# Peptides against a protein of PDB entry 2AUS, part 19

Target 1, 323 residues: chain A of PDB entry 2AUS
Amino acid sequence: ADIKREVIVKDDKAETNPKWGFPPDKRPIELHIQYGVINLDKPPGPTSHEVVAWIKRILNLEKAGHGGTLDPKVSGVLPVALERATRVVQALLPAGKEYVALMHLHGDVPEDKIRAVMKEFEGEIIQRPPLRSAVKRRLRTRKVYYIEILEIDGRDVLFRVGVEAGTYIRSLIHHIGLALGVGAHMAELRRTRSGPFKEDETLVTLHDLVDYYHFWKEDGIEEYIRKAIQPMEKAVEHLPKIWIKDSAVAAVAHGANLTVPGIVKLNAGIKKGDLVAIMTLKDELVALGKAMMSTQEMIERSKGIAVDVEKVFMPRDWYPKLW

## One batch from the design tools (peptide; aimed at target 1 D41 L158 R190)

Design b1_p12_7_s3 (made by RFdiffusion4, then SolubleMPNN; from b1_p12_7, 6 letters changed)
Fold by OpenDDE base, seed 3:
Structure b1_p12_7_s3 (fold): chain B 323 residues (1-323), chain A 12 residues (1-12)
Amino acid sequence: as target 1 above (323 residues)
Amino acid sequence: TRIDERLARLAA
């Protein structure tokens, strides 16, 4: 999420009409909710689905979805996309995750050995998905980006870990325990990051949502509920972006593929097959799609399909048809 | 949670 992507400008004269669309910062509260994502602090106990159901009830919503399952016992960052934004969670599924884990060792191990062995688990690891996962139980590599030991208290090791999506911390801890020779298990787990969503001022509880909704509906105070909900565009901050002409927006909003002439600017380093966010010049999310060209091809070519549009978010009427 | 308690102690 923190990788700054260079922006390459293809059309430096492209302007946007301020009367078209609804920039993330200019949405009325009802529209903001319709295109919102909550950075929820999921409590331990309920399933991610139960928590989503509670949010729907609290906020009187028809639909919502979460940005990657947390087990019932796991707390912390659960992005919950609301209403029209529900499908934006697909951008969060492949995103890196951070956790704080409490590992319990089944024997005494010198601290120096704990530190040395845990450092060896930074990088590529081999995992097999657990039986309960919808993922085929094939051996696969996963990246551990970093391990930061926060505390060693006898047999209890508190650590922060950054991992590739679909890395199983329980399995990591099991393998660390095996490498230490004593065995280990995951005592507790908290997710502290899911792509662009982290533990910050945007993190809210279910209780906060109850109160903030009450303040809005009973007292007419929108400020709290507005702050508690992030624009759906937050959920794509970690993706490579392509910004398009106003004249291309309505076509993409109708599900047309993005062609090269519609591109105003784009991030460097897009590869064919990458998930990309198609944005307006006002940083509104139009759609998610699969890049059919690299950044270089999108610059060099005058025509062709740049993005296969997979999921449209923008309403069809926010921008006029200019074709 | 034990994690929250430990983190709070480490931040103090």
Scores: peptide ipSAE 0.433, ipTM 0.925, DockQ to the pose 0.914
OpenDDE base, seeds 1, 2, 4, 5: peptide ipSAE 0.011, 0.414, 0.408, 0.009; ipTM 0.638, 0.921, 0.919, 0.593

Design b1_p12_7_s4 (made by RFdiffusion4, then SolubleMPNN; from b1_p12_7, 5 letters changed; failed a check: a repeat of another design)
Amino acid sequence: SAIDERLARLAA

Design b1_p12_8 (made by RFdiffusion4)
Pose (drawn by RFdiffusion4):
Structure b1_p12_8 (pose): chain A 309 residues (1-127, 142-323), chain P 12 residues (1-12)
Amino acid sequence: ADIKREVIVKDDKAETNPKWGFPPDKRPIELHIQYGVINLDKPPGPTSHEVVAWIKRILNLEKAGHGGTLDPKVSGVLPVALERATRVVQALLPAGKEYVALMHLHGDVPEDKIRAVMKEFEGEIIQRKVYYIEILEIDGRDVLFRVGVEAGTYIRSLIHHIGLALGVGAHMAELRRTRSGPFKEDETLVTLHDLVDYYHFWKEDGIEEYIRKAIQPMEKAVEHLPKIWIKDSAVAAVAHGANLTVPGIVKLNAGIKKGDLVAIMTLKDELVALGKAMMSTQEMIERSKGIAVDVEKVFMPRDWYPKLW
Amino acid sequence: MTEIEKRLEKLE
């Protein structure tokens, strides 16, 4: 997921006018929240659905959604997209996820076999692909390990299968998600407590600084997604519901294949929309016309890059 | 603090 993509510039002269839109990190606080995402450290106990409901109450929001469900007892990274950016969690499906898990073996097994068997579970699995498994600690029947997986991978099922392969059986004692696409345990990971307090600092004390840092621009959700940057003049057509045509492309990531989920970005690096690539990168460079992206969801409001009559 | 957090802290 976190492979740095090469950027290919097709129109080296394209410029963006600062009058239109906003750099993503410089939105007025209200707009920042309307188009924000929270990198939330989900506490054990509540369902992911319940956590989102609490967040909507705390932030007095109309809409919100999470990216990748965590079960009630699972803690960790739970991206929660807010308001207008609610659907941006779609961008996380192609990005991977990472967990730290505690596996309790129902029988004694030599460490040698445990490491050997765990390694064999990398690659593909049926229940999804397991990118990597790293054993952190093996203390008796307790195995602590870090695992990277494709989205929708049920870790409980993976541990169960490891138990079968070992014949002794296995139980998942605990699980914590450490990564969900670009969201990880860094300075942006916040708790529900921080969110409530920072909201009070803003609505009661008039200080926006803390609630601002607790909420990320929605563009964070597409950090690991192939991108196509378009001209200012092309943003309006897309913002108004048109698919993206090739003439509007300024630069794009290498490796885009037909059918890939892509992010359409302004030259300010704001998220305009998510869509499916109808052409490859090379075709987008060589062709002068045609639909480059079948737009599935528009995020940018019509007001930022307006059509003037 | 969860059990996993405690174990990671110890490993640090």

Design b1_p12_8_s1 (made by RFdiffusion4, then SolubleMPNN; from b1_p12_8, 5 letters changed)
Fold by OpenDDE base, seed 2:
Structure b1_p12_8_s1 (fold): chain B 323 residues (1-323), chain A 12 residues (1-12)
Amino acid sequence: as target 1 above (323 residues)
Amino acid sequence: MTAIEERLARLA
């Protein structure tokens, strides 16, 4: 579910100069690509790294990164952040995921028992990462948010599952099979959501990207490639946000920490230690950082470091130095 | 299409 966050206004008189910055909807096509994220439909077969390398080749890019590994055989939603936006993937790594899975049972089980046992796996589960994962093989808890059975066809169970980041669906299916008493394996897996990226009109294939890049470079038609690339701000929609004064933007873009006087408005429910997005009043992403105060402390205090700035995205020259 | 995509298309 999209977390709706309340917005608290600290300075209702704060205005923004329309001549400064580049709002997400007003970027020239080259700049839009430099600050872009593709909602890629990853095909089954290639690794997530091979797919990123292909996108770099197709779009003539120097760098790109993905918002969370899909195994070679897994298809579906792979956010790929481009060029200057590459580091925005850090916002997507901890984000919730949704999958559709095809589970094959190794024996016959009554449908009512399948439904009852799968319902017990909603909640906290204990997992051990698989040997092939880049993650240390330590036992860890993970949240299963929901399981929705879509179809039961004999020994084949199609289901939708919402999970915490780094939940292994293959391991979940193995444990479901053990609980059913017959065993099970993952026949197929598709990722249908990665944080704010889902199966919608923004989902594109590698083939689409080839065609859309060709239409731009050979025919001068930028519309298709523009629509195929989301602004980097899409990759932070799920994060709590802090909107800052025009006078604070250049300092943060130079890597200065955000101080309390720079805040115009902010989301409710920020806790100390949360990953937050620092935004302009034009909804441009300036930086990601760690909250050093709660929302309440940022409202009540007149001074102090509100956000420890970790990753700057905005160029230093989009806003003037007003200090 | 994957078997998942084929099944989802049939159920839609």
Scores: peptide ipSAE 0.545, ipTM 0.950, DockQ to the pose 0.916
OpenDDE base, seeds 1, 3, 4, 5: peptide ipSAE 0.528, 0.534, 0.543, 0.529; ipTM 0.948, 0.949, 0.950, 0.948

Design b1_p12_8_s2 (made by RFdiffusion4, then SolubleMPNN; from b1_p12_8, 4 letters changed)
Fold by OpenDDE base, seed 4:
Order: sequence, then C-alpha cells, then structure tokens
Structure b1_p12_8_s2 (fold): chain B 323 residues (1-323), chain A 12 residues (1-12)
Amino acid sequence: as target 1 above (323 residues)
Amino acid sequence: MTEIERRLARLA
C-alpha cells in the first residue's frame, strides 16, 4: 500500500531559487539518463545481472544496478538504476514486493478449501531461505501482506501476493501445498511490484529500450527514451522524506550530515534508525541517510544531527555554497 | 507472452 505520509512544515517561509538544481522533470535527456531508473519488464530466462549488462550495452552506460534480484525464470518488474543513480537500489532492496504466481497442485482440492487455506497464509510466516540464496539459511519470520486469488482452474491457482522483502514465493507455495495435503509447486512467477515500481505505463521491455535509444540517437527523437527512464527520485517515493533549505543542499551534497536547522519540512512517523530520503524543495534527491532523530525530535530540537548521510546522489555544483 | 500474462489478459 502506498502509505501517504503526512508532511509537517517547520518553515513555511522557505523559498527555493528556480535557477538552482535540476528538478526531476526538467533534466536534459543526458542528465535524466545519468540520474535515471528503468522500470524493466525482465523476461524469463536471463539472470538479473545479464539483463543489467544488456541495458548497459543498449544505452551505452558505464554503471547500472538492479533493485532486487529476480531468478532467471521469474519475469516482471525489475528496477534498473543507471549511472549516478546506481546506488539508489539500496532504497528498493528492503521495499515490499508484489507477485502474481501460478501454483500447480499435485492433487484435486475443493475450491473452498483452497481459498480457506491460502487465507491462513496472510500474516506472519516462518521461512528458510533456499540453498541458492546468498542469504544465510536461518529460519526467519516474513510478512505476507495479502493473498488475492485471481483464478482457480482445476489444479492451477493464479494468485496475487504482497510480501515483505526477501519472502520466497516458491517456499510459500510449497507450504500451501503441504497445508492442502496434496503438495504444490510454483509453475510460474511474475513480479508485479517492487516498492514504488509496478506494472504501469512506465514498464518497458529490453526491445523497447533498443528502439527508443535508436529513435534518440539516429532520429533525434528523445521523447521515447525520456519516458522509458524514470527519475531516480521515483526509487525513493516509498521512503520517509526530509526537505531541506537551499542553503543546506550543497553541504549535504558534499557529504555533511543534515542538521536540524536545515529542515524545512518532513514526513511524520520517522523513527531513529529509519532510512530517509533528503530532498530539496524541488523534490530532487540529495542523499539517503539514517535518521538520528524521530520526526518529533526534529520538530522540537533547534540543533543536532538529524540525519547521518550514508549516500549522496546530487552533484556538488547543482546548488551553491551559501556559507 | 508468459502463461501468467496470458491468464491475466483473459481475466481483464
């Protein structure tokens, strides 16, 4: 669910200079690419790393990274962060995921029983990571946010599932099959959401990227490649945000921690230790960092480190030093 | 088109 976060304003008089920075929708095409994220429809077959390597070749890029591995056989939403945006994937790794899964049952089960048992798998589940996972194979709890059965066709069950990051749908289906008493396996899996990236008009194929890059480079038509690439700010939409005054931007862009006097507005419900996005008043991503204060502490305090800046994205020269 | 994509298109 897109949790609408309340915005608390600390400084209602704070203005931003329109000449400074590059708002997400006003970047020249080359700069847009340098700070871009592709909502890729990953085909079944290739690894996520192979797909990233292909995108780098197609778009003539030096760097790219993906917002969370899809297995070779898994299709769908793979956010691919480009060039200067490459590290924004850090924000996407812990984000919730949605999948559509095709589960094949190994025996006949009444539809009512399928529905009842699958409903019991909403909530907290205990999983062990598969052998092929880079994650240490310890039992861990994961949340299944929802299960929506889309179709029951004999032994084939098509369902949508929203899950906590690092929930293994294959393992979920195995346990559902055990609970049904007949066994089951994952016939197919598609990821339909990765945090703020979903199946929508921004979803593009590798083929689309080839064509759109060609239209730009050979025909001078940038509109297609521009639409195929989302601004890096999209990759942090799900995070709590802190908006800072223009005079604080250059310091944070140089790697300085955000102090309380720099804050213009912030989301409600920030806790100490949360990953937060530091934004300009033009909704440009400056940095990711760890909240050192709660929202309430950031409101009440006049001084102190609000955010420990972990990763800067904004170039140092987009905003002037005002000190 | 995957089997999931075919099924989703049919249900739409």
Scores: peptide ipSAE 0.642, ipTM 0.963, DockQ to the pose 0.911
OpenDDE base, seeds 1, 2, 3, 5: peptide ipSAE 0.635, 0.636, 0.626, 0.633; ipTM 0.962, 0.962, 0.962, 0.962

Design b1_p12_8_s3 (made by RFdiffusion4, then SolubleMPNN; from b1_p12_8, 4 letters changed)
Fold by OpenDDE base, seed 3:
Structure b1_p12_8_s3 (fold): chain B 323 residues (1-323), chain A 12 residues (1-12)
Amino acid sequence: as target 1 above (323 residues)
Amino acid sequence: MTRIERRLAALE
């Protein structure tokens, strides 16, 4: 999420009509909710599915989905996409994650050895998915981006860890324990980041949502519930973006693939096969799709399919048909 | 407040 991507402008004369669409900052509260994502502080105890069901009940919603399962005992950052935004969670599944973990060692180990061995686990590790995962139990590599030891208290090691999506912290701790020679287990786990969602002022509890919904429905105060819900565009901040002409928006909103002439500007470094966000010039999410060209090909070519559109989010009527 | 939250708050 923190990688600023260069923006390459292909059409510097492209303008957008201010009367078309609903920019994230200009959505009425009901529409904001329909295209919203909650940065939920998931409590320990409930499943991610139970928490999603509670949010649906609290906010009187028909649909919601989460940006990657947290185990019942795991707390912290759970992005919950609402209503029309429900499928934006697919952008969060491949996103990096950060956790704070409490590891308990099964024997005494000198602090210097703990630090040295844990540093060796930065980089590529081999994992086998647990039995309960929907993922085939094949050995696979995963990246550990960083390990930051926060505290060592005898046999308790508190650490921050940044990992590739689908890295199992429980398995990492098990392997660290084996490398230390004493064994270890995961005593507690909190997720502190899921792609663009982190522990910040946007993090809200289930209790906050109850109160904020009450303030809106009973007192007519929308400010709190508006602040508690992020626009769905937040959930794609970490993706490479392609911004399109107003004349291309309705076609993409109808499920047409994005062709090269529709591109106004795009991020550098898009590769063929990348998940990309198709945006309006007002930073509205139109669709997610698979890049069929690199950034360079999208610049050099005058025609062809740039993006295979996989999931449309924008309503068909926000922009007029101009074809 | 989780054990992690308590430990983090003590480190601040």
Scores: peptide ipSAE 0.417, ipTM 0.921, DockQ to the pose 0.922
OpenDDE base, seeds 1, 2, 4, 5: peptide ipSAE 0.393, 0.402, 0.405, 0.386; ipTM 0.914, 0.915, 0.917, 0.913

Design b1_p12_8_s4 (made by RFdiffusion4, then SolubleMPNN; from b1_p12_8, 5 letters changed)
Fold by OpenDDE base, seed 2:
Structure b1_p12_8_s4 (fold): chain B 323 residues (1-323), chain A 12 residues (1-12)
Amino acid sequence: as target 1 above (323 residues)
Amino acid sequence: MTRIERRLARLA
């Protein structure tokens, strides 16, 4: 479940002008695409980069990026951020992941032993990144949040697993196989969640995108392509948020750091160094940044830099300059 | 349809 974050109101009298900005639900279709994220069902076979290149061709886009690599053989949830939203993928890289895995055992093991041993892999595990990863091959701890066994069929074990970002399911299965004493390998893998993106009604195929783009361009029907593309704000749903005054929006959109006086409301539990989303009072994403203060410091202080702005998304002209 | 998708569809 997405952790519902408490919202602390700092300025209960702050209003927003309805004429300024473009709320996620009120973007014209072209603008919606420019600030969009597709919850793609990546097929097995192509690389995540090839799939992004196909989406760019299908939708006639200049730029796109993905919310965390899936290996060629891995299917399922691949968030693809479009055009102006491309950089929002940085919010998805550190997000938790869920997979369904098919593990094949290299020997016969009693079901009770399978269940007992797999339960021991919930919690902290030590992994070495595979040779093919751009990540330094140092041993690192990763969290396995949960393992749910879905089916045991002889030597085939189907299970759901929730993991910290950059946990290698292939390595997990190898270690489970060693602990069982018979060895094991990953027969198949599907990603079922990447942060706020999951298997739901928003999950679309490459074929769906071809059809929906055709309906829009040839038949003038925008409803399908509009539904197939999520607003970029979906990609920051899991982050702690800070909502700012209309008077602060243009400055942040110009790349200025967020100062404490600009804050209207914020989530509880922000720590110094956290990645945070800066939002308008209309829930529009202005920028991503690094918290320079805790939630408590942002409440108690009257001045100072609250957020070091790293990535601006909002155009500079959506809100007037009020300084 | 993957092997996983086929198995999940049977368990649903």
Scores: peptide ipSAE 0.503, ipTM 0.942, DockQ to the pose 0.912
OpenDDE base, seeds 1, 3, 4, 5: peptide ipSAE 0.490, 0.499, 0.499, 0.487; ipTM 0.940, 0.942, 0.942, 0.940

## One batch from the design tools (peptide; aimed at target 1 T205 E218)

Design b2_p13_1 (made by RFdiffusion4)
Pose (drawn by RFdiffusion4):
Structure b2_p13_1 (pose): chain A 309 residues (1-127, 142-323), chain P 13 residues (1-13)
Amino acid sequence: ADIKREVIVKDDKAETNPKWGFPPDKRPIELHIQYGVINLDKPPGPTSHEVVAWIKRILNLEKAGHGGTLDPKVSGVLPVALERATRVVQALLPAGKEYVALMHLHGDVPEDKIRAVMKEFEGEIIQRKVYYIEILEIDGRDVLFRVGVEAGTYIRSLIHHIGLALGVGAHMAELRRTRSGPFKEDETLVTLHDLVDYYHFWKEDGIEEYIRKAIQPMEKAVEHLPKIWIKDSAVAAVAHGANLTVPGIVKLNAGIKKGDLVAIMTLKDELVALGKAMMSTQEMIERSKGIAVDVEKVFMPRDWYPKLW
Amino acid sequence: SEVDWVKEYLEER
């Protein structure tokens, strides 16, 4: 997921006018929240659905959604997209996820076999692909390991299968997500407590600084997604419901294939929309016309890059 | 716990 993509510039002269839109990190606080995402450290106990409901109540929001469900007892990274950016969590499906898990073996197994068997579970699995498994600690029947997986991978099922392969059986004692696409345990990971307090600092004490840092621009959700940057003049057509045509492309990532989920970005690096690539990168460069992206969801409001009559 | 605190807080408000 976190492979740095090469950027290919097709129109080296394209410029963006600062009058239109906002750099993503410089939105007025209200707009920042309307188009924000929270990198939330989900506590054990509540369901992911319940956590989102609490967040909607805390931030007095109409809409919100999480990216990748965590079970009630699972803690860790739970991206929660807000308001107008609610559907941006779609961008996380192609990106991977990472967990730290504690596996309790129902029988004694030599460490040698445990490490050998765990390694064999990398690659493909049926229940999804397991990118990597790193054993952190093996203390008796307790195995602590880090695992990277494709989205929708049930870790409980993976541990169960490891138990069967070992014949002794296995139980998942605990699980914590450490990565969900671009969301990881860094300075943006916040708790529900921080979110409530920072909201009070803003609505009661008038200080926006803390609630601002607790909420990320929605563009964070597409950091690991192939991107196509378009001219200012092309943003309006897309923002108004049209698919993206090739003439509007300024630069794009290498490696885009037909059918790939892509992010359409302004030259300010704001998220305009998510869509499916109808052409490859090379076709987008060589062709002068045609639909480059079948737009599935528009995020940018019509007001930022207006059509003027 | 943090969960208890969030429930108490949301009941009050």

Design b2_p13_1_s1 (made by RFdiffusion4, then SolubleMPNN; from b2_p13_1, 9 letters changed)
Fold by OpenDDE base, seed 4:
Structure b2_p13_1_s1 (fold): chain B 323 residues (1-323), chain A 13 residues (1-13)
Amino acid sequence: as target 1 above (323 residues)
Amino acid sequence: SLIEEIEKYLKEH
């Protein structure tokens, strides 16, 4: 998620009307909730679906969805997208994850050997999905981005691990244990990151959500519930972005594909087929779509379809029709 | 309450 993407400006004279749209920081509380994502600290015990059901009950919502399943016993970062933002989770499913894991070794191993072997697991690993996964049990490659050993206490190894989406930490620990020659199992697991969502001041519990909703509904204090809910734009921070002219916003909000003349600025390194976020000049999420051109093609071409729009988020009336 | 339901569930699982 922390890849700072260069921003290339195509139209340095493009202005935006301050009267149009609702910037993420200027939404009324009800609208903020309708386009919100909670950075939930999922407790151990419940399923991710049970927790989403509780959030809907707590906040009196019709719809919500989570940004990637945590097993019942796994705690930590669970992004929960609300109401009109519910489908923004599609941007989070393929996003990298970070975990803190406790590995228990089944024998004594020198600390230097533990450190050396765990470093060799940075990179590509071969995994077989567990029996409980809805995914066909084919061998698949997954990337381990980094392993950081936090603590070694005899047979207990606490470590931070950054991984590609759908990497099984239990399987990683099993393979580390085999490579150490003694075997190992996963004792504890916490997710500390899901794409742009991490353990920070935005992380909230189910208890916090109950209290903050009561403060809003009973006492009229919106501050706490406003801080507990992130704008849906947070859920796309890790995606490459394309910023569009005010005149293009209403067309895209109606489900029209983005054409090259509508582009004001864009991130470097977009490839054909990439998932991209279409943004206003006020950093409002209009839509998600598939890039039909590279960044370079979007710069060099004067016309053509730049993005095939797959999912609109912005209401059709936030910007005027200028066609 | 809903919180008591959640707390009960979290203690039982």
Scores: peptide ipSAE 0.218, ipTM 0.876, DockQ to the pose 0.130
OpenDDE base, seeds 1, 2, 3, 5: peptide ipSAE 0.206, 0.195, 0.184, 0.164; ipTM 0.874, 0.870, 0.867, 0.857

Design b2_p13_1_s2 (made by RFdiffusion4, then SolubleMPNN; from b2_p13_1, 5 letters changed)
Fold by OpenDDE base, seed 2:
Structure b2_p13_1_s2 (fold): chain B 323 residues (1-323), chain A 13 residues (1-13)
Amino acid sequence: as target 1 above (323 residues)
Amino acid sequence: SEIDWIKEYLKKN
């Protein structure tokens, strides 16, 4: 998620009409909720699906979805996309994750050996999904981006780990325990990051949501519930972006593919097949799609389909039809 | 209410 992407400007004269659309920072509260994502601190105990159901009840919503399952016993960062934003969770599924884990060793191991062996688990690891996972139980590689040992207290090892999506920390700990020769199990797990969502000032509890919704509905105070809900655009911050002309927005909002002439600016390093976010010049999410060209091809070509539009988020009427 | 139950559940966990 922390990959800084250069922005290449293709049309430096492109302007946007300030009267069109609803920028993420300027949405009325009802519209902000309709296009919102909660950075939820999931409590231990409930399933991610139960928590989503509770949020729907608390906030009186018809639809919501989460950005990647946490096990019942696992706490921490659970992005919950609301209403019209519900489908944005698909951008979060492939995103990297960070956890803080407590590993309990089944025997005594010197700290130097613990540190050495855990460092060997940085990089590519082989995993098989657990039986309880809806994922096909095939052997697959996963990336461990980093392991940071926070504390070692005898047989208890507290560590931070950054991982590729669908890495099983329980299985990682099991394999570390085998490599140490004593065995190990996962005592505790908290997710501290899911793509662009992390433990920061945007992290809210279910209690916070109940109170903030009450303050809005009973006391007329919008501030708390407004701050508790992030714009859906937050959920795509980690994706490569393509910014489009005002004249292209309505067509893409109707499900038309993005063509090269509609591009104003784009991130470097887009490859064919990448998931990309199509944005307005006001940083509004129009759609998600599959890149049909590289960044280079989108610069060099004068025509052709740049993005196959898969999921539209923007309403069809926020920008005028200019075709 | 379901909200009250949620509040009570969250106080216990």
Scores: peptide ipSAE 0.028, ipTM 0.632, DockQ to the pose 0.130
OpenDDE base, seeds 1, 3, 4, 5: peptide ipSAE 0.009, 0.027, 0.014, 0.006; ipTM 0.448, 0.647, 0.526, 0.411; seed 4 fails the geometry check

Design b2_p13_1_s3 (made by RFdiffusion4, then SolubleMPNN; from b2_p13_1, 6 letters changed)
Fold by OpenDDE base, seed 3:
Structure b2_p13_1_s3 (fold): chain B 323 residues (1-323), chain A 13 residues (1-13)
Amino acid sequence: as target 1 above (323 residues)
Amino acid sequence: SEIEEIKKYLEEN
């Protein structure tokens, strides 16, 4: 999420009509909800699916989906995409995660040894998915991006950990405990980040959602529920972006592939096969797709399919058909 | 078809 991507401009004269589309900051409240993502503080106890079902009941929604399962006992950042935005969770599934974990050691270990051994778990680790995981139980490599020890109190080790998607912190702690020679287990776990969603002012509880929905429906105060729901575009901030001409938007919104002439600007470092977000010049999400060209090929070529469009989000009528 | 028109448009634009 924190990778600053260079923006390469192909057409510096491209303008956008201010009357077309609905920029994320200018959506009416009902439309904002239909294209929304909640940065939910999931409580410990319920499953991620139960919490999504509760949000649907609280907000009177037909559809919602979450950006990656948290175990029942695990609290913290659970992105919940709403209604028309529900499919945006596909952008969040491969995104990195951060956790704060409490590890309990089964024996006494000197602090210097704890610090040294935990540092060795930064980088590539071999994991087997737990039995309860829907993922096939094959051995797989995962990246640990960083481990930050926050506190050591005897046998209790509080640490922050940044990991590749689908890294099991419980298994990491088990392996750390084996490497320390005493064994260990995960006492507590909180997710503090899921891609672009983190612990910040946008993090809301289920109680907040109940209250904020009530303020809107009963008191006519929309400001709270508006702030509690992020635009779906937030869920793609970590992806490489391609910004397109107003003339190309309706075609892509109808499910047409993006061609090279439609590109106004794009991020550097797109590779063939990457998941990319197709954006308007007003930073509206049109679609997700697979890059069929690199950034360099999209600059050098005058024609051809730049993006295979997999998932359209934008309604077909926000921009005019120009065909 | 609308799909053929869109394809033609995308080849030209």
Scores: peptide ipSAE 0.104, ipTM 0.716, DockQ to the pose 0.010
OpenDDE base, seeds 1, 2, 4, 5: peptide ipSAE 0.034, 0.030, 0.088, 0.000; ipTM 0.577, 0.648, 0.718, 0.263

